# Peptides against a protein of PDB entry 3J47, part 1

Scores and structures below are computed, not measured.

Target 1, 121 residues: chain A of PDB entry 3J47
Amino acid sequence: IRLTNQLKSLKGLQSKLKDVVEYLDKVINKELPINHTILGKLQDVFNLLPNLGTPDDDEIDVENHDRINISNNLQKALTVKTNDELMVIYISNLVRSIIAFDDLIENKIQNKKIQEQRVKD
Target 2, 69 residues: chain B of PDB entry 3J47
Amino acid sequence: YEEKEESNLAATKSMVKIAEQYSKRIEEEKELTEEELKTRYVGRQDPKKHLSETADETLENNIVSVLTA
Positions, changes and structure headers below are counted from each chain's first letter, unless a header gives other numbers.
Peptide ipSAE was made for these designs. It is ipSAE averaged over its two directions, with the distance scale d0 held at 1.0 Angstrom where the peptide's residues are scored. Compare it between designs on one protein only; published cut-offs may not apply.
A fold fails the geometry check if it doesn't show the stated peptide or something in it is severely misdrawn.

## One batch from the design tools (peptide; made by RFdiffusion4; aimed at target 1 Y23 I38)

Design b1_p10_7
Pose (drawn by RFdiffusion4):
Structure b1_p10_7 (pose): chain A 91 residues (1-28, 36-48, 72-121), chain B 63 residues (1-40, 47-69), chain P 10 residues (1-10)
Amino acid sequence: IRLTNQLKSLKGLQSKLKDVVEYLDKVIHTILGKLQDVFNLNNLQKALTVKTNDELMVIYISNLVRSIIAFDDLIENKIQNKKIQEQRVKD
Amino acid sequence: YEEKEESNLAATKSMVKIAEQYSKRIEEEKELTEEELKTRPKKHLSETADETLENNIVSVLTA
Amino acid sequence: AVEELEEAIE
């Protein structure tokens, strides 16, 4: 789902660029300004990425913890299944 | 495009706030462990722990 | 170990 969403966003840019190229050919306004703003707004992320790296680490640790909890419950389920099997054999 | 951006936008606003959501997910995780212990309720605890994991996964995907 | 990881998250 996320991927489809990202693709939609990129699609708009691609089409937008084509339109801009055609527009410029024809010319040979507000949208251009807006685009420039967006440009000014990965490069910048470079410095910002430093912080993101720290936050990514924290969210990785959280995920690990969750995985452990899931494993715990999984073990309990396995044990219950074994007990059920034993009961059936007895019967 | 908009629908997709909306979802991304929420992922971003969650990332700004995740410090509190972390602490609440940490608690929830513990709660699920407690429920399991009682069972040894167990199911409820397990569900809570799964939810916490899922929230972490969603945080990572957004990042 | 989970407690150490929680502390690390904090």

## One batch from the design tools (peptide; made by RFdiffusion4; aimed at target 1 T37)

Design b2_p13_1
Amino acid sequence: AAAAAAAAAAAAA
Pose (drawn by RFdiffusion4):
Structure b2_p13_1 (pose): chain A 91 residues (1-28, 36-48, 72-121), chain B 63 residues (1-40, 47-69), chain P 13 residues (backbone only)
Amino acid sequence: IRLTNQLKSLKGLQSKLKDVVEYLDKVIHTILGKLQDVFNLNNLQKALTVKTNDELMVIYISNLVRSIIAFDDLIENKIQNKKIQEQRVKD
Amino acid sequence: YEEKEESNLAATKSMVKIAEQYSKRIEEEKELTEEELKTRPKKHLSETADETLENNIVSVLTA
Amino acid sequence: not in this file (backbone only, 13 residues)
C-alpha cells in the first residue's frame, strides 16, 4: 500500500515535468514558483539524516522487543498444542 | 496522489510524536506479558504485545 | 511567481 502511494506521488512529478517541458517549448507561472519552493525544501536530508539515524535505531530496538514478546506467546501456544496432543493420545 | 500523501502525512505526524507513543507502547508490551503470565487473559496480553510490535513496525516503515 | 508572471507578460507584450 505504501509503495502504491509513493508511486502515485512520483507519477505526478513525472507527468508534471513532461508538462513543464512542453510548456517551455511553447513559450519559446504559479506552478513554476511552487516547484521552486519544493526544490528548496535528499540533499538537505543529508544533514537531517544524522538525526534520523538515531531515531531509526530506537525504532529498530522497539521492533526487536516486540518480536521477543511475540516469540514468548508463540512458545506458550506450542506448549498448549503439545498438551492437547498428549490428551488425545491418552484418549 | 492525495490519498497516498494522506497516509504518508499521518506517518510523518506520528514520527514527530513517537517519544510518547514509544512509552505507551512500552507499557502495553508489559501488559501483554502480564496477561500471559496470568494464563500460565493470556490471549489478551498476547494481542496487546502484537499491537505494540505492529506499531513499532509502522514507525520503522515511515522512517 | 507574480514577478515572473509580470515579467513574462511584459516580454510577451

Design b2_p13_7 (failed a check: a repeat of another design)
Amino acid sequence: AAAAAAAAAAAAA
Pose (drawn by RFdiffusion4):
Structure b2_p13_7 (pose): chain A 91 residues (1-28, 36-48, 72-121), chain B 63 residues (1-40, 47-69), chain P 13 residues (backbone only)
Amino acid sequence: IRLTNQLKSLKGLQSKLKDVVEYLDKVIHTILGKLQDVFNLNNLQKALTVKTNDELMVIYISNLVRSIIAFDDLIENKIQNKKIQEQRVKD
Amino acid sequence: YEEKEESNLAATKSMVKIAEQYSKRIEEEKELTEEELKTRPKKHLSETADETLENNIVSVLTA
Amino acid sequence: not in this file (backbone only, 13 residues)
């Protein structure tokens, strides 16, 4: 789902660029200004990425913890299944 | 495009706030362990732990 | 905003 969403966003840019190229050919405004703003707004992420790296680490740790909890419950389920099997054999 | 952005936007606003959500997910995780212990309720605890993990995965995907 | 105004002025000229 996230991927489809991202693709939609990139699609708009691609189409937008084509339109702009055609527009320029024809010419040979508000949209252009807006585009420029967006441009100014990965490069800058570079420095910002430094912080993101730290936060990514924290969210990795949280995921690991969740995985452990899931494993725990999983073990209990397995034990229950074994007990059920034993009971069936007895029967 | 908009629908997709909306979903992304929510992922971003969650990333700004995640410090509090992390502490509440930490607690939830503990709660699910408690429920399991009682069973040894267990199912409820397990569900809570799963939810916490899911929330962490979503945080990572957004990043 | 300034870039749009400039582009509009240039188009008028």

## One batch from the design tools (peptide; made by RFdiffusion4; aimed at target 1 T37 D44)

Design b2_p14_1
Amino acid sequence: AAAAAAAAAAAAAA
Pose (drawn by RFdiffusion4):
Structure b2_p14_1 (pose): chain A 91 residues (1-28, 36-48, 72-121), chain B 63 residues (1-40, 47-69), chain P 14 residues (backbone only)
Amino acid sequence: IRLTNQLKSLKGLQSKLKDVVEYLDKVIHTILGKLQDVFNLNNLQKALTVKTNDELMVIYISNLVRSIIAFDDLIENKIQNKKIQEQRVKD
Amino acid sequence: YEEKEESNLAATKSMVKIAEQYSKRIEEEKELTEEELKTRPKKHLSETADETLENNIVSVLTA
Amino acid sequence: not in this file (backbone only, 14 residues)
């Protein structure tokens, strides 16, 4: 789902660029200004990425913890299944 | 495009706020463990732990 | 006018 959303966003840029190229050919405004703003707004992320890296680490740790909890419950389920099997054999 | 952006936007606004959500997910995780212990309720606890994990996963995907 | 307004807006943003 996330991927399909990202693709939609990129698609708009691609089509937008084509339109702009055609527009320029024809010419040979507000949209252009908006685009420039967007441009000004990965490069910049570079410095910002430093912080993101720290946050990514925290969210990795959290994921690990969740995985451990899931394993725990999983073990309990396995044990229950084994007990059920034993009961059936007895029967 | 908008629909996709909306989903992304929510992922961003959750990333700004994740410090509080992390502490609440930490607690939830612990709660799940408690429920399991009682069972040894267990199912409820396990569901809570799964939800916490899922929330962490979503936070990582957004990043 | 639209160009000038866009330029002014870009300058203000800078």

Design b2_p14_2
Amino acid sequence: AAAAKAAVAAAAAA
Pose (drawn by RFdiffusion4):
Structure b2_p14_2 (pose): chain A 91 residues (1-28, 36-48, 72-121), chain B 63 residues (1-40, 47-69), chain P 14 residues (1-14)
Amino acid sequence: IRLTNQLKSLKGLQSKLKDVVEYLDKVIHTILGKLQDVFNLNNLQKALTVKTNDELMVIYISNLVRSIIAFDDLIENKIQNKKIQEQRVKD
Amino acid sequence: YEEKEESNLAATKSMVKIAEQYSKRIEEEKELTEEELKTRPKKHLSETADETLENNIVSVLTA
Amino acid sequence: XXXXKAAVXXXXXX
């Protein structure tokens, strides 16, 4: 789902660029200003990425913890299944 | 495009706020463990732990 | 052309 959303966003840029190229050919306004703003707004992320790296680490740790909890419950389920099997054999 | 952006936008606004959500997910995780212990309720606890893990995963995907 | 540039600048300032 996230991927399909990202693709939709990129699609708009691709089509937008084509339109802009055609427009320029024809010319040979507000949209252009908006695009420039967006440009000004990965490169910058470079410095910002430094912080993001720290936050990514924290969210990795949280995921690990959740995995452990899931494993725990999983073990309990397995034990219950084994007990059920034993009961059946007894019967 | 908009629908997709909306979903992404929510992911970003959650990233700004995650410090509080992390502490509440930490607690939830613990709660789940407690439930399991009682069962040894157990199912409820397990569900809570799963939810916490899912929230962490969604946080990582956004990042 | 000046008017177009002004429109682009105004859009950028907004």

Design b2_p14_5 (failed a check: a repeat of another design)
Amino acid sequence: AAAAAAAAAAAAAA
Pose (drawn by RFdiffusion4):
Structure formats: structure tokens, C-alpha cells
Structure b2_p14_5 (pose): chain A 91 residues (1-28, 36-48, 72-121), chain B 63 residues (1-40, 47-69), chain P 14 residues (backbone only)
Amino acid sequence: IRLTNQLKSLKGLQSKLKDVVEYLDKVIHTILGKLQDVFNLNNLQKALTVKTNDELMVIYISNLVRSIIAFDDLIENKIQNKKIQEQRVKD
Amino acid sequence: YEEKEESNLAATKSMVKIAEQYSKRIEEEKELTEEELKTRPKKHLSETADETLENNIVSVLTA
Amino acid sequence: not in this file (backbone only, 14 residues)
């Protein structure tokens, strides 16, 4: 789902660029200004990425913890299944 | 495009706020462990732990 | 054109 969404966003840019190229050919405004703003707004992320890296680490750790909890419950389920099997054999 | 952006936007606004959500997910995780212990309720605890994990995965995907 | 100029000015100010 996230991927489809990203693709939709990129699609708009691609189409938008094509339109802009055609527009320029024809010419040979508000949209252009808006585009420039967007441009000004990965390069900058570079420095910002430094912080993101720290936050990514924290969210990795959280994921690990959740995985451990899931394993725990999984073990309990396995034990229950074994007990059920034993009961059936007895019967 | 908009729909997709909306989903991304929510992922971003969650990333700004995740410090509090992390502490609440930490607690939830502990709660699910408690429930399991009682069972040894267990199911409820397990569900809570799963939810916490899921929230962490969503946070990582957004990042 | 005026709107683009205003947008460019605003961008520069920023």
C-alpha cells in the first residue's frame, strides 16, 4: 500500500515534468514558483539524516522488543498444543 | 496521489510525536506480558504485545 | 506573471 502511494506521487512529478517541458517549448507561472519552492525544500536530508539515523535506531530496538514478546506467546501456544496432543493420545 | 499523501502525512505526524507513543507502547508491551503470566487473559496480553510490535514496525516503515 | 514574481520574491525572502 505504501509503495502504491509513493508511486502515485512520483507519477505526478513525471507527468508534471513532461507538461513543463512542453510548456517551455510552447513559450519559446504559479506552478513554476511552486516547483521552485519544492526544490528548495535528499540533499538537505543529508544533514537531517544524521538525526534520523538516531531515531531509526530507536525504532529498530522497539521492533526487536516486540519480536521477543511475540516469541514468548508463541512458545506458550506451542506448549498448549503439545498438551492437547498428549491428552488425545491418552484418550 | 492525495490519498497516498494523506497516509504518508499521518506517518510523518506520528514520527514527530513517537517519543510519547514509544513510552505508551512500552507499557502496553509490559501489559501483554502480564496477561500471559496470568494465563500461565493470556490471549489479551498477547494481542497487546502484537499491537505494540505492529506500531513499532509502522514507525520504522515511515522512517 | 505577477503571481510568479510574488512567489519568487517570497521564496527569496525565505

Design b2_p14_6
Amino acid sequence: AAAAAAAEAAAAAA
Pose (drawn by RFdiffusion4):
Structure b2_p14_6 (pose): chain A 91 residues (1-28, 36-48, 72-121), chain B 63 residues (1-40, 47-69), chain P 14 residues (backbone only)
Amino acid sequence: IRLTNQLKSLKGLQSKLKDVVEYLDKVIHTILGKLQDVFNLNNLQKALTVKTNDELMVIYISNLVRSIIAFDDLIENKIQNKKIQEQRVKD
Amino acid sequence: YEEKEESNLAATKSMVKIAEQYSKRIEEEKELTEEELKTRPKKHLSETADETLENNIVSVLTA
Amino acid sequence: not in this file (backbone only, 14 residues)
């Protein structure tokens, strides 16, 4: 789902660029200004990425903890299944 | 495009706030463990732990 | 924002 969403966003840019190129050919405004703003807004993320790296680490740790908890419950389920099997054999 | 951006936007606004959500997910995780212990309720605890993991995964995907 | 305002001014002048 996230991927489809991202693709939609990129699609708009691609189409938008094509339109802009055609527009320029024809010419040979508000949208242009907006685009410029967006441009000014990965490069910048480079410095910002430094912080993101730290935060990514924290969210990795949280994921690991959740995985451990899931394993725990999984073990309990396995034990229950074994007990059920034993009871069936007895029967 | 908008729908997709909306989902992304929520992921971003969650990333700004995740410090509090992390502490609440930490607690939830512990709660799940408690429920399991009682069972040894167990199911409820397990579900809570799964939810916490899921929330962490969503945080990582957004990042 | 400044770039958009400039572009609108440019469109009005045109």

Design b2_p14_7
Amino acid sequence: SAAAAAAEAAAAAA
Pose (drawn by RFdiffusion4):
Structure b2_p14_7 (pose): chain A 91 residues (1-28, 36-48, 72-121), chain B 63 residues (1-40, 47-69), chain P 14 residues (1-14)
Amino acid sequence: IRLTNQLKSLKGLQSKLKDVVEYLDKVIHTILGKLQDVFNLNNLQKALTVKTNDELMVIYISNLVRSIIAFDDLIENKIQNKKIQEQRVKD
Amino acid sequence: YEEKEESNLAATKSMVKIAEQYSKRIEEEKELTEEELKTRPKKHLSETADETLENNIVSVLTA
Amino acid sequence: SXXXXXXEXXXXXX
């Protein structure tokens, strides 16, 4: 789902660029300004990424913890299944 | 495009706030462990732990 | 934005 969304966003840019190229050919305004703003707004992320790296680490750790919890419950389920099997054999 | 952006936007606004959500997910995780212990309720605890993990995964995907 | 205003001004001058 996230991927499809991202693709939709990139699609708009691609189409937008084509339109702009055609527009410029014809010419040979508000949209242009807006685009410029967007441009000014990965490069900058570079420095910002430094911080993001730290936050990514924290969210990795949290994921690990969740995985451990899931494993715990999984073990309990396995044990229950074994007990059920034993009961069946007895029967 | 908008629908997709909306979903992404929510992911961003959750990333700004995740410090509090992390502490609440930490607690939730503990709660699920408690429930399991009682069972040894167990199911409820397990579900809570799974939810916490899922919330962490979503945070990582957004990042 | 300033960039939009500049582009509109440039279009009017043209």

## One batch from the design tools (peptide; made by RFdiffusion4; aimed at target 2 T12)

Design b2_p15_3
Amino acid sequence: AAAAAAAAAKAAAAA
Pose (drawn by RFdiffusion4):
Structure b2_p15_3 (pose): chain A 91 residues (1-28, 36-48, 72-121), chain B 63 residues (1-40, 47-69), chain P 15 residues (backbone only)
Amino acid sequence: IRLTNQLKSLKGLQSKLKDVVEYLDKVIHTILGKLQDVFNLNNLQKALTVKTNDELMVIYISNLVRSIIAFDDLIENKIQNKKIQEQRVKD
Amino acid sequence: YEEKEESNLAATKSMVKIAEQYSKRIEEEKELTEEELKTRPKKHLSETADETLENNIVSVLTA
Amino acid sequence: not in this file (backbone only, 15 residues)
């Protein structure tokens, strides 16, 4: 789902660029200004990424913890299944 | 495009706030362990732990 | 195992 959403966003840019190229050919405004703003707003992320790296680490650790908890419950489920099997054999 | 952005936007606003959500997910995780222990309720605890993990995964995907 | 699979499927669907 997230991927589909990202693709939709990139699609708009691609189409937008084509339109802009055609527009320029024909010319040979508010949209242009808006695009410029967006441009000014990955490069910049470079410095910002430094911080993001730290936050990514924290969200990795959290994921690991959750995985451990899931494993625990999984073990309990396995044990219950084994007990059920044993009971069936006895019967 | 908008729908997709909407989902991404929420992922961003959650990333700004994740410090509190992390502490609440930490607690939730612990709760699910407690429930399991009682069972040894167990199911409820396990569900809570799964939810916490899912929330972490969603945080990572957004990042 | 089913719970883990479900969590994995949710994660995959979300992706």

Design b2_p15_4
Amino acid sequence: AAAAAAFAAAAAALA
Pose (drawn by RFdiffusion4):
Structure b2_p15_4 (pose): chain A 91 residues (1-28, 36-48, 72-121), chain B 63 residues (1-40, 47-69), chain P 15 residues (1-15)
Amino acid sequence: IRLTNQLKSLKGLQSKLKDVVEYLDKVIHTILGKLQDVFNLNNLQKALTVKTNDELMVIYISNLVRSIIAFDDLIENKIQNKKIQEQRVKD
Amino acid sequence: YEEKEESNLAATKSMVKIAEQYSKRIEEEKELTEEELKTRPKKHLSETADETLENNIVSVLTA
Amino acid sequence: XXXXXXFXXXXXXLA
């Protein structure tokens, strides 16, 4: 789902660029300004990424913890299944 | 495009706030463990732990 | 299996 969403966003840019190229050919405004703003707003992320890296680490640790908890419950489920099997054999 | 952006936007606004959500997920995780212990309720705890893990995964995907 | 894979992926990301 996330991927489809991202693709939709990129699609708009691609189409937008084509339109802009055609527009320029024809010429040979508000949209242009807006685009420039967006440009000014990955490069910048470079410095910002430094912080993101720290945060990514934290969200990795949280994921690990959740995996452990899931394993725990999984073990209990396995034990219950074994007990059920044993009861069936007895019967 | 908009629908997709909306989903992304929510992922971003969650990333700004995740410090509080992390502490609440930490607690939830612990709760789940408690429920399991009682069972040894257990199911409820397990579900809570799964939810916490899911929330962490979603935070990572967004990042 | 999914949880293990997620755990391994998170651990690899940390490395």

Design b2_p15_6 (failed a check: a repeat of another design)
Amino acid sequence: AAAAAAAAAKAAAAA
Pose (drawn by RFdiffusion4):
Structure b2_p15_6 (pose): chain A 91 residues (1-28, 36-48, 72-121), chain B 63 residues (1-40, 47-69), chain P 15 residues (backbone only)
Amino acid sequence: IRLTNQLKSLKGLQSKLKDVVEYLDKVIHTILGKLQDVFNLNNLQKALTVKTNDELMVIYISNLVRSIIAFDDLIENKIQNKKIQEQRVKD
Amino acid sequence: YEEKEESNLAATKSMVKIAEQYSKRIEEEKELTEEELKTRPKKHLSETADETLENNIVSVLTA
Amino acid sequence: not in this file (backbone only, 15 residues)
């Protein structure tokens, strides 16, 4: 789902660029200003990425913890299944 | 495009706030362990732990 | 195992 959403966003840019190129050919405004703003707003992320890296580490650790908890419950479930099997054999 | 952006936007606003959500997910995780222990309720605890993991995964995907 | 599979499926669907 996230991927489909990202693609939709990129699609708009691609179409928008084509329109802009055609517009410029024809000319040979508010949208242009808006685009410029967006441009000014990856490069910048470079410095910002430094911080993001730290936060990514934290969310990786959280994920690991959750995986451990899931494993725990999984072990309990396995044990219960084994007990059920044993009971069936006895019967 | 908008729908997609909407989902992404929520992922961003969650990333700004995740310090508190992390502490609440930490607690939830612990709760699920407690429930399992009682069972040894167990199911409820397990569900809580799964939810916490899922929240962490969502936070990582957004990042 | 089913719970883990379900969590994995949710994660895959979300992706």

Design b2_p15_8
Amino acid sequence: AAAAAAAAAAAAAAA
Pose (drawn by RFdiffusion4):
Structure b2_p15_8 (pose): chain A 91 residues (1-28, 36-48, 72-121), chain B 63 residues (1-40, 47-69), chain P 15 residues (backbone only)
Amino acid sequence: IRLTNQLKSLKGLQSKLKDVVEYLDKVIHTILGKLQDVFNLNNLQKALTVKTNDELMVIYISNLVRSIIAFDDLIENKIQNKKIQEQRVKD
Amino acid sequence: YEEKEESNLAATKSMVKIAEQYSKRIEEEKELTEEELKTRPKKHLSETADETLENNIVSVLTA
Amino acid sequence: not in this file (backbone only, 15 residues)
């Protein structure tokens, strides 16, 4: 789902670029300004990424903890299944 | 495009706020463990732990 | 229209 969404966003840019190229050919405004703003807004992320790296680490650790909890419950389920099997054999 | 942006936007606004959500997910995780212990309720605890994990995964995907 | 756009771009760059 996230991927499809991202693709939709990129698709708009691609189409937008094509339109702009055609527009320029024809010419040979507000949209252009908006585009420039967006440009000014990965490169900048470079410095910002330094912080993101720290936050990514925290969210990795949280995921690990969740995985452990899931494993715990999983073990309990396995044990229950084994007990059920034993009961069936007895019967 | 908008729909997709909307989902992304929410992922961003959750990233700004995650410090509190992390502490509440930490607690939830613990709660789930408690329920399991009682069972040894167990199912409820397990569900809570799963939810916490899912929330962490979503945070990582957004990042 | 092109001239006005160029002037507006120049003003924005100066700012």

## One batch from the design tools (peptide; made by RFdiffusion4; aimed at target 1 E85, target 2 L9)

Design b2_p18_5
Amino acid sequence: AAAAAAAAAAAKAAAAAA
Pose (drawn by RFdiffusion4):
Structure b2_p18_5 (pose): chain A 91 residues (1-28, 36-48, 72-121), chain B 63 residues (1-40, 47-69), chain P 18 residues (backbone only)
Amino acid sequence: IRLTNQLKSLKGLQSKLKDVVEYLDKVIHTILGKLQDVFNLNNLQKALTVKTNDELMVIYISNLVRSIIAFDDLIENKIQNKKIQEQRVKD
Amino acid sequence: YEEKEESNLAATKSMVKIAEQYSKRIEEEKELTEEELKTRPKKHLSETADETLENNIVSVLTA
Amino acid sequence: not in this file (backbone only, 18 residues)
């Protein structure tokens, strides 16, 4: 789902660029200003990424913890299944 | 495009706020362990732990 | 988030520059 969303966003840019190229050919405004703003707003992320890296680490740790908890419950389920099997054999 | 952005936007606003959500997910995780212990309720605890993990995964994907 | 705060500051700076 996230991927489809991202693709939609990129699609708009691609189409938008084509339109802009055609527009320029024809010419040979508000949209242009807006585009420029967006441009000004990965490069910058470079410095910002430094912080993101720290935060990514934290969310990795959290994921690990959740995985451990899931394993725990999984073990309990396995034990229950074994007990059920034993009971069936007895019967 | 908009729908997709909307979903992304929510991922971003959650990333700004995740410090509090992390502490609440930490607690939830603990709660699920408690429920399991009682069972040894157990199911409820397990569900809570799964939810916490899922929330962490979503945070990582957004990042 | 620190990264978000930095990004907001950068955005404001970029807007002022524009």

## One batch from the design tools (peptide; made by RFdiffusion4; aimed at target 1 T82)

Design b2_p19_6
Amino acid sequence: AAAAAAAAAAARAAAAAAA
Pose (drawn by RFdiffusion4):
Structure b2_p19_6 (pose): chain A 91 residues (1-28, 36-48, 72-121), chain B 63 residues (1-40, 47-69), chain P 19 residues (backbone only)
Amino acid sequence: IRLTNQLKSLKGLQSKLKDVVEYLDKVIHTILGKLQDVFNLNNLQKALTVKTNDELMVIYISNLVRSIIAFDDLIENKIQNKKIQEQRVKD
Amino acid sequence: YEEKEESNLAATKSMVKIAEQYSKRIEEEKELTEEELKTRPKKHLSETADETLENNIVSVLTA
Amino acid sequence: not in this file (backbone only, 19 residues)
């Protein structure tokens, strides 16, 4: 789902660029200003990424913890299944 | 495009706020462990732990 | 997160001033 959404966003840019190229050919305004603003707004992320890296680490750790908890419950389920099997054999 | 951006936008606003959500997910995780212990309720605890993990995964995907 | 937001705001402000 996230991927489809990202693709939709990139699609708009691609189409937008084509339109802009055609527009410039024809010319040979507000949209252009807006595009410039967006441009000014990965490069900058470079410095910002430094912080993101720290936050990514924290969210990795959280995921690990969740995985451990899931494993725990999984073990309990397995034990219950074994007990059920034993009961059936007895019967 | 908009629908997609909406979903992404929510992922971003969650990333700004995740410090509090992390502490509440930490607690939830502990709660699910408690429920399991009682069972040894157990199911409820397990569900809570799964939810916490899911929340962490969603936070990582957004990042 | 607040620091990153502040840094991003500062970077934008700096880019706007440069423009």

Design b2_p19_8
Pose (drawn by RFdiffusion4):
Structure b2_p19_8 (pose): chain A 91 residues (1-28, 36-48, 72-121), chain B 63 residues (1-40, 47-69), chain P 19 residues (1-19)
Amino acid sequence: IRLTNQLKSLKGLQSKLKDVVEYLDKVIHTILGKLQDVFNLNNLQKALTVKTNDELMVIYISNLVRSIIAFDDLIENKIQNKKIQEQRVKD
Amino acid sequence: YEEKEESNLAATKSMVKIAEQYSKRIEEEKELTEEELKTRPKKHLSETADETLENNIVSVLTA
Amino acid sequence: AAAAEAAAEAKAAAAEAKA
């Protein structure tokens, strides 16, 4: 789902660029200004990424913890299944 | 495009706030362990732990 | 916190670029 969303966003840019190229050919405004703003707003992320790296680490750790909890419950389920099997054999 | 952006936007606003959500997910995780212990309720605890993990995964995907 | 700081820095950088 996230991927489809991202693709839609990139699609708009691609189409938008094509339109802009055609527009320029024809010419040979507000949209242009808006695009420039967007440009100004990965490069910059480079410095900002430093911080993101720290946050990514924290969210990795959280995920690990969740995985451990899931394993725990999983073990309990396995044990229950074994007990059920034993009971069936007895019967 | 908008629908997709909306989903992404929520992922971003959650990333700004995740410090509090992390502490609440930490607690939830502990709760699910408690429920399991009682069972040894167990199911409820397990569900809570799964939810916490899922929330962490969503946070990582957003990042 | 770092994300908020990064957003603030990005806004500052954008303001500088507009200036």

## One batch from the design tools (peptide; made by RFdiffusion4; aimed at target 1 D19 E22 K26 I38)

Design b2_p20_1
Pose (drawn by RFdiffusion4):
Structure b2_p20_1 (pose): chain A 91 residues (1-28, 36-48, 72-121), chain B 63 residues (1-40, 47-69), chain P 20 residues (1-20)
Amino acid sequence: IRLTNQLKSLKGLQSKLKDVVEYLDKVIHTILGKLQDVFNLNNLQKALTVKTNDELMVIYISNLVRSIIAFDDLIENKIQNKKIQEQRVKD
Amino acid sequence: YEEKEESNLAATKSMVKIAEQYSKRIEEEKELTEEELKTRPKKHLSETADETLENNIVSVLTA
Amino acid sequence: AEEEEKAEEAEAFLDSLLKT
């Protein structure tokens, strides 16, 4: 789902660029200003990425913890299944 | 495009706030463990732990 | 008319990017 959403965003840019190229050919306004703003707004992320890296680490650790908890419950489920099997054999 | 941006936007506003959500997910995780212990309720605890993991996964995907 | 439609779509798209 996230991927489809990203693609939709990129699609808009691609189509937008094509339109801009055609527009410029024809010319040979507000949208252009808006584009420029967006441009000014990965490069910049480079410095910002430094911080993101730290936060990514924290969210990795959290994921690991959740995986451990899931494993725990999984072990309990396995044990219950084994007990059920034993009871069936007895019967 | 908008729908997709909407979903992304929510992922971003969660990333700004995740310090509090992390502490509440930490607690939830612990709660799940408690429930399992009682069972040894167990199911409820397990569900809570799964939810916490899921929230962490969603936070990592957004990043 | 086609160019005006494209412009309206573009404006709405770029507004979304700016909001992001």

